# Designs tried in a protein design run: peptides against a protein of PDB entry 6UG1. Part 160

Target 1, 304 residues: chain A of PDB entry 6UG1
Amino acid sequence: SNEERKRRKYFHMLYLVCLMVHGFIRNEWINSKRLSRKLSNLVPEKVFELLHPQKDEELPLRSTRKLLDGLKKCMELWQKHWKITKKYDNVGLYMRTWKEIEMSANNKRKFKTLKRSDFLRAVSKGHGDPDISVQGFVAMLRACNVNARLIMSCQPPDFTNMKIDTSLNGNNAYKDMVKYPIFWCEVWDKFSKKWITVDPVNLKTIEQVRLHSKLAPKGVACCERNMLRYVIAYDRKYGCRDVTRRYAQWMNSKVRKRRITKDDFGEKWFRKVITALHHRKRTKIDDYEDQYFFQRDESEGIPD
Target 2, 301 residues: chain A of PDB entry 6UG1 as posed
Amino acid sequence: SNEERKRRKYFHMLYLVCLMVHGFIRNEWINSKRLSRKLSNLVPEKVFELLHPQKDEELPLRSTRKLLDGLKKCMELWQKHWKITKKYDNEGLYMRTWKEIEMSANNKRKFKTLKRSDFLRAVSKGHGDPDISVQGFVAMLRACNVNARLIMSCQPPDFTNMKIDTSLNAYKDMVKYPIFWCEVWDKFSKKWITVDPVNLKTIEQVRLHSKLAPKGVACCERNMLRYVIAYDRKYGCRDVTRRYAQWMNSKVRKRRITKDDFGEKWFRKVITALHHRKRTKIDDYEDQYFFRRDESEGIPD

## One batch from the design tools (peptide; made by RFdiffusion4, then SolubleMPNN)

Design b2_p22_7_s4
Fold by OpenDDE base, seed 4:
Structure b2_p22_7_s4 (fold): chain B 304 residues (1-304), chain A 22 residues (1-22)
Amino acid sequence: as target 1 above (304 residues)
Amino acid sequence: ERKEWEEELEEHLKKLLEEAKK
């Protein structure tokens, strides 16, 4: 019905806001001075120097290579720190079906919200789910004065799916779900004027995204609980930015159709949500990023 | 203690959710 379409759109918007606020809160928690002091001790001086290379005036790419090597070593150090990777409770922050949402609403199940103190303890001990691990990795890079962003792929229920029963069949559902991350890191490369993508936990990869990312879900089974639609970046200065354009090859032709921003009302509403979560002034880094997104939008063209 | 900005954010989010009901 038209009413059910409106209900699903509204619930998608509500759920998206809750996810974006969750990302904001986790981004505040990883700025903890107590945590920063503990995590800085994990990074040897030689690795710190690689994270802060001098500008090579002859070949700026050499400075980028040092930064990439420093980030690789930080991933290795992080693997040594992280002792216990817990499975997600149920589906974690991956996408729920409409049926799962309705059943959860009826069962009054109190979501066990992890307290700040418990989160900080989990990161400090290296005991937690993959999301806590990624968030802790971002905290370690920030402790080393690296301009690292927490990235969150927000997975609200699919308001474009009008099927009544959206039950996902089968034993492999968890493996397919966790094949691609929900949280990762970006690091600012001041030499190339680009963001470097870092997945320290899931794919254990570092990439300089041009057109395609390895972190973008591929295949029907993986996309059932992880659809790339809202990739939100949280920086150390409490900035909040939509960076979906980096990771979406087909933003205009495919991704936009599954976003609330498909129409003018949804675009204006989503901009208000971003603005409410953005607690810093604009910087020249934002200008370089917006220019890159513009060029990516022009290069995709208008969908035929 | 709840920070003042968390209260302001919650009120702003409530308004955004009311706009989304229209």
Scores: peptide ipSAE 0.026, ipTM 0.645, DockQ to the pose 0.058; fails the geometry check
Fold by OpenDDE base, seed 3:
Structure b2_p22_7_s4 (fold): chain B 304 residues (1-304), chain A 22 residues (1-22)
Amino acid sequence: as target 1 above (304 residues)
Amino acid sequence: ERKEWEEELEEHLKKLLEEAKK
């Protein structure tokens, strides 16, 4: 019905705001001074020097290579620190079906909200789910004065799915779900004027995204609970930015159709949500990023 | 103590949710 379409759209918007606020809160917790002091001790001086290379005036690429090597070593150090990767409770922050949402509304399941103190303890001990691990990795890089962003792929229910039953049945559903991450890291490369993508936990990869990311979900089974639609970046200065364009190959032709921003009302509403979560002044880094997004939009073209 | 900015953010989010019902 038209009413069910409106209900699903509204619930998608509500759920998206809750996810984006969750990302904001986790980003604040990452900035803990107590956690920073503990995590800085995990990084030897030689690795710190690689994270902060001098600018090579002849070949800036040499400085980028040192930074990439420093980030690789940080991933190795983080893997040694992280002792226990817990499975997600149910589906974690992956996408729920409409049936799962309806069933959960009837069952007052008290979601155990992780407290700030428990999060800081989990990161310090190296015990937690993959999301806590990624968030802790971002905290470690920030403790080393690296301009690292927390990235969150927000997974609200698909308001464009009008099927009555959207239940997902299958023994491999968890493996397919966790094949691609929901949280990752970006690091600012001051030499190339680009963001470097870092997945320290899931795919254990570092990439300089041009047109395609390894973190973009592929295949029907993986996309059922992980649909790339809202990739939000939270920086150390409480900036909030939509960076979906980096990771979406087909932003205009495919991704936009699955976003609230498919129409002018949804675009204006979503901009208000971003603005409410963006607590810093604009910088030259934002200018370089916006220029990159513009070039990516031109290169994709208008969908036929 | 809840910071004043958290209360302002909560009130702003409530308004955004009411706009989403229209």
Scores: peptide ipSAE 0.026, ipTM 0.639, DockQ to the pose 0.058
Fold by OpenDDE base, seed 1:
Structure b2_p22_7_s4 (fold): chain B 304 residues (1-304), chain A 22 residues (1-22)
Amino acid sequence: as target 1 above (304 residues)
Amino acid sequence: ERKEWEEELEEHLKKLLEEAKK
């Protein structure tokens, strides 16, 4: 019905706000001074120097290579620190079906909300789910004065799916779900004027994304619980930015159709949500990023 | 104590949710 379409759209918007606020809160917890002091001690001086290379005036690419090597070593150090990767409870922050939402509304499942103290303890001990691990990695880089963003791929229920029952096939569902991350890191390269993508936990990869990312879900089974629609960046200064364009090869032709921003009302609403979560002034880094997004939109073209 | 900005953010988010209901 038209009413069910409106209900699903509203519930998608509500769920999206809750996810974006969750990302904001986790980003604040990452900025813990107590955690920063502990995590800085994990990074040897030689690795710190690689994270902060001098500008090579002859070949700026050499400075980027040093930064990339420093980030690789930080990823290796993080793997040594992280002792226990817990499975997600149920589907974690991956996408739920409409049926799962309806069934969960009837079951007052006490979601054990992770408190700030428990999060800080989990990161400090190296014990937690993959999301906590990625968030802790961002905290470690920030502790080393690296301009690292927390990235969250927000997975609200698909308001474009009007099917009643999307029974997901049970047995491989978890492996397919966790094949691609929900959280990752971006690091600002001041030499190339670009964001470097870092997945320290899931794919264990470092990328300089041009047209596509390895972090973008591929295949039907993986996309059932992880649809690239809302990739939100949270920086150390409480900036909040939509960076979906970086990771979406087909933003205009495919991704936009599954976003609330497909219409003018949804675009204006979503811009208000971003603005509410954005607590810093604009910088030259934002200008370079917006220029890159513009060039990516022009290069994709207008969908026919 | 909740920071003042958390209360302002919560109120602003409530308004955004009311707008999403229309």
Scores: peptide ipSAE 0.026, ipTM 0.656, DockQ to the pose 0.058
Fold by OpenDDE base, seed 2:
Structure b2_p22_7_s4 (fold): chain B 304 residues (1-304), chain A 22 residues (1-22)
Amino acid sequence: as target 1 above (304 residues)
Amino acid sequence: ERKEWEEELEEHLKKLLEEAKK
């Protein structure tokens, strides 16, 4: 019905705000001075120097290569620190079906919210789910004075799915779900004027995204619980930015159709949500990023 | 009538916002 369409759209919007607020809160927690002091001790001086290379005036790419090597070594150090990777309880922050949402509403299951103290302890011990691990990795890089962002792929229920029963059948549902991350890191490369993508936990990869990301979900089974629609970046200064364009090859043709921003009302609403979570002044880094997004829009063209 | 899921989500939002204030 038209009413069910309106209901699913509203619920999608509300769920998206919850997820974006969750990302904001986790980004605040990883700015903990106590955690920073502890995590800085995991990084040897030689690795710190690689994270902060001198500018090579002859070949800026040499400086970027040092930074990339430093980030690789930080991933290796993080793997040594992280002792226990727990499975997600149920589906974690991956996408729920409409049926799962209705069944959850009927089951008054008190969502156990992870307290800040428990999060800081989990990161400090190296015990937790993959999301906590990624968030802790961002905290470690920030402790080393690296301009690292927390990235969150927000997975609200699909308001474009109008099926009554959306139950997912299959024994491999968890493996397919966790094939691609929900949280990752971006690091500012001051030499190339670009964000470097870092997945320290899931794919254990570093990439300089031009047109395609390895972190973009591929295949029907993986996309059931992980649809690339809302990739939100949270920086160390409480900036909040939509960076979906970086990771979406087909932003205009495919991704936009599944976003609330497909219409003018949704676009204006989503801009208000971003603005409410953005707690810093604009910087030259934002200008370089917006220029990159513009070039990516021009390069994609108008969908046929 | 507010559907039970709206109340659960509002409670979850309130908890998230309370966690942001600590």
Scores: peptide ipSAE 0.023, ipTM 0.636, DockQ to the pose 0.295

Design b2_p22_8_s1 (from b2_p22_8, 7 letters changed)
Fold by OpenDDE base, seed 4:
Parts: C-alpha cells; sequence; structure tokens
Structure b2_p22_8_s1 (fold): chain B 304 residues (1-304), chain A 22 residues (1-22)
C-alpha cells in the first residue's frame, strides 16, 4: 500500500539515524586517551617515521609511497595484536530484511548494548568482532597522530523493497554477507591531497580510490545484506561527512535511487542529520574532498 | 503535513540520541 511505503521510508530514516549515531559514539570511544597510550606502544619508531614522511619537494609521490608502506606495516602489526575474531551475533550491523525487523519487534530481545568499558577492553585484548577490530585499528593510527577516519557503510532496511516476505536462504548467506566490510579506515595523504582507503581486517587492502573501490559490494548475494548507500566518515575532531561518492561508481544512476536523498525532502532531512553529527569547522581538507566529489559527479554525467 | 510531523519526530529522536551519546 501507499501507507506501507511511507512506513518503510520513515522506519528507514529512523534506523539510519540510529546507525549514524552508533558510528559517532564508536568514533568518540576510539578517541580514548587510555586506549591511545596502549595502542601507540604497538607501533615501533621506524613505522612511526614512515607514517610521518618528510615532504619530498622533487617527487611528492615518494612521500606517499612511504606513508603507504607505513600503513601496510601497521596492518601487519594489527594482525599480530588481534587474537580472536568473533563472528557477528546474527547479522551484526548488516542490512536486515523487513520480515526480520517485524519478528524482532515482536520478540522483545534485549539487545545487550556493548558498554564503552567492554569495547575498550575488547580492543585492548584483541578480542572481538571485525567492526571492533577496524575501530581499534583507527584508534591505533590516531594514537600515532595519523589523520585517520572511521568509515561506516550504514545498512538501514531497503525502503525501496516492497516485498512482504524477504526471507534469505540461510547457510551461504553469512559468507556472502561478510565478504565485504561495513567498517573501514581512511587516511589523509597530505602530499597527494587525497584520502587513502584502508581495510585492515576483511580484504586487508590499501587503495587510492579513483573510479571504483574494492570495498564496494558486487553481486546479488553480497548486496542482499550490504548495499553501498550511506558511507559516513567520522574524523578525530568529530567531523561527520557523507563520502558515498568516493565508493559509488554509479552514484547518480544507481545509488541515489536507493537513498532517502532521492527527493528534496530526504536531501534536506539527511543534511540536517549530517549537520547535527558534524562537530567541527570546515577545513581545507574538506575543500579538496568536495572538489574531488564534484569532479566525480561531472565525470559520471547525468543519467539518461 | 504527515511528512512534517515525521520530520519533527525524527529530529526529536536525533536530539535524544545525541544527548545520550554525550
Amino acid sequence: as target 1 above (304 residues)
Amino acid sequence: SEEEKWEEELEKHLKELLEKAR
């Protein structure tokens, strides 16, 4: 019905806010001074120097290469620190079906919220799910004074899916679900004036995204619980930015149709949510990023 | 409109969530 379409749209909006606030809270927790002191000890001086290369005036690319090597070594150090990767309880923060939401509303399952103390202990021991591991990796880079962002791919239920029963086939569903991450890292490269994408846990990859990312879900089965729609960046200064344009090859033609921002109401509302979560002033880094997004929009063109 | 009422409710929920995060 038209009423059910409205209900799903508004529930999607509420769920998206809850996910974005969750990302904000996790971003505050990883700024813990106690955690920072503990995680800085994992990074030897030689790796710290690679994370902070001098500017090569002749060839700035040499400085970027040192930073990339430092980030690779940080990923290796993080793998040694992380002892136990737990499976997600159910689907974690991956996308739920409408049926799963309705069944969960009827079953008053007390979601045991992870406390800040339990999170800090989990990161410190290297015991937790992949999301906690990525968040801890961002904390380690921040402890080394790296300008690292926590990236979250928000997975609210698909308000464009009007099917009543969206039961997913059980067994292969978990492998396909976890094939692509929900959380990753970005690192500012001051030499190239670009964000470097780092997945330290899932694909264990570093990339400089030009047109497409390896982290963007591909194939029907993977997209059932992980649709690239809302990629939100949380920085060390409590900035909040929509960075979906970086990871979406087809933002205008495909991704926009699955976002609340497809219409003027949804765009205005989503801008209010971003503004409420953005607790810093604009910087020259934001100007370079917005210029990159503009060029990406022009290069994609207007969908026919 | 119904949309304005839902926008106000969502803004209220956003404020309450941000207050609980502080």
Scores: peptide ipSAE 0.021, ipTM 0.610, DockQ to the pose 0.864
Fold by OpenDDE base, seed 5:
Structure b2_p22_8_s1 (fold): chain B 304 residues (1-304), chain A 22 residues (1-22)
Amino acid sequence: as target 1 above (304 residues)
Amino acid sequence: SEEEKWEEELEKHLKELLEKAR
């Protein structure tokens, strides 16, 4: 019905705000000075120097290569620190079906929200789910004065799915769900004027995204609980930015149709949500990023 | 701390948003 369409759209919007606020809170928690002091001790001086290379005036690419090597070594150090990777409770922050939402509304299971103190303890001990691990990795890079962003792929329920029964037809194995991450890291390369993508936990990869990312979900089974629609970046200065364009190959032709921003009302609303979560002034880094997004939009063209 | 007050306010505001959405 038209009523059910409105209800699902509204619930999607509400759920998206809750996810984006969750990302904001986790981004604040990883700025903890107490955590920073503990995590900085995991990074030896030689690795710190690689994270902060001098500008090579002859070949700026040498400085980028040092930074990439430093980030690789930080991933290796983080793997040594992280002792226990817990499975997600149910689906974690992956996408729920509408049926799962209705059933969960009837089952008054008090979701025990993880407290800040429990999070900080989990990161410090190296015990937690993959999301806590990624968030802790971002905290370690920030403790080393690296301009690292927490990236969150927000997975609100699909308001474009109007089926009554939204049960997943397949045994969507936990393996297919977790094949691609929900959280990852970006690091600013001051030499190339680009963001470097870092997945320290899931794919254990570092990439400089040009046209496509390895972190973009591929295949039907993986996309059922992980639809690339809202990739939100949270920086160390409480900036909040939509970076979906970096990871979406087909933003205009495919991704936009599944976003609340498909219409002018949804675009204006989503811009208000981003603005409310963006607590810093614009910088030259934002200008370089917006220029990159513009070039990516022009290169995709208008979908035929 | 100011951070803990802001977290309590944000949890309160999120709880109020979740309660108003019931």
Scores: peptide ipSAE 0.009, ipTM 0.523, DockQ to the pose 0.049
Fold by OpenDDE base, seed 3:
Structure b2_p22_8_s1 (fold): chain B 304 residues (1-304), chain A 22 residues (1-22)
Amino acid sequence: as target 1 above (304 residues)
Amino acid sequence: SEEEKWEEELEKHLKELLEKAR
């Protein structure tokens, strides 16, 4: 019905806000001074120096290469620190079906909310799910004075899916679900004036995204619980930015149609949510990023 | 409009979530 379409749109918006607030809270928790002091001790001086290379005036690319090597070594150090990767409880923060939402509303399942103290302990011990591990990695880089962002791919239920039964086949579903991450890291490269993408936990990769990312879900089975729609960046100064354009090859033709921002009402509403979560002044880094997004929009073209 | 009522409810809920998060 038209009423069910409206209800699904509203529930998508509410769920998206809850996810974005969750990302904001986790970004605050990883700024813990107590955690920072513990995690800085994991990074040797030689690796710290690679994270903070001098500018090579002849070839700035040499400085970027040192930073990339430092980030690679940080991923290796993080893997040594992380002792236990727990499976997600149920589907974690991956996308639920409408049927799963309806069934969960009937079952008063007490979601155990992880407390700040328990999170800080989990990161310090190296015990937790992949999301906690990525968040801890961002905390380690911030402890080394690296301008690292927490990235969250928000997975609200698909309001464009009007099918009644969206039962997903159970057994292979977990492996396909976790094939691509929900959380990752970005690091500012001051030499190239670009964000570097870092997945320390899932794909264990570093990339400089040009047209497409390795972190973008591919294949029907992987996209059932992980649709690239809302990639939100949380920085160390409590900035909040939509960075979906970086990771979406087909933002205008495909991704926009599955976002609340497909219409003017949804665009204005989503801008209000971003503004409410953005607690810093604009910087030259934001100007370089917006210029990159503009060039990506021009290169994709307007869909006919 | 129905959309304006939903916007107000979502803004109210956002404020409550941000207050509970501090």
Scores: peptide ipSAE 0.019, ipTM 0.594, DockQ to the pose 0.890
Fold by OpenDDE base, seed 1:
Structure b2_p22_8_s1 (fold): chain B 304 residues (1-304), chain A 22 residues (1-22)
Amino acid sequence: as target 1 above (304 residues)
Amino acid sequence: SEEEKWEEELEKHLKELLEKAR
């Protein structure tokens, strides 16, 4: 019905706000001074120097290469620190079906909230789910004075899916779900004026995204619970930015149709949510990023 | 800290909102 379509749209909006606020809170927690002091000790001086290369005036690319090598070594150090990767409870922060939402309304399962103290202890011990591990990696880079962002791919239920029963019956459903991350890292390269994508936990990759990202879900089974629609960046200064354009090859033709921002009302609403979560002034880094997004929109073209 | 209490309350409220929205 038209009423059910409206209900699903409003529920999607509410769920999206809750996910975005969750990302904001986790970004505050990873700024913990106590955690920072502990995680800085994991990074040897030689690796710290690679994270902070001098500008090579002859070939700035050499400085970027040093930073990339430093980030690679940080991923290796993080793998040594992280002792226990827990599975997600059910689907974690991956996308739920409408049926799973309706069924969970009836079953008040007490989701154990991970308290801030428990999170800090989990990161400090290297024991937790993949999301906690990524968040801890961002905390370690921030502890080394690296301009690292926490990235969250927000997975609200698909308001464009009007099917009643979307039973995901596959035995491999968990493997397909976790094939691509929900959380990752971005690091600012001051030499190239670009964000470097880092997945320290899932794909264990460093990427300089041009047109395509390895972190963008591919294949029907993976996209059932991980649909790239809202990739939100949280920086160390409590900035909040939509960075979906970086990871979406087909932003205009495909991704926009699955977003609340497909209409003017949704665009204005979503901008208000971003503005409410953005607690810093604009910087030259934001200008370079917006210029890159503009060039990516022009290069994709307007879909017919 | 007061910030930790506010973060815990906000996470609780977000859970309650996610539960009430169901």
Scores: peptide ipSAE 0.019, ipTM 0.553, DockQ to the pose 0.045; fails the geometry check

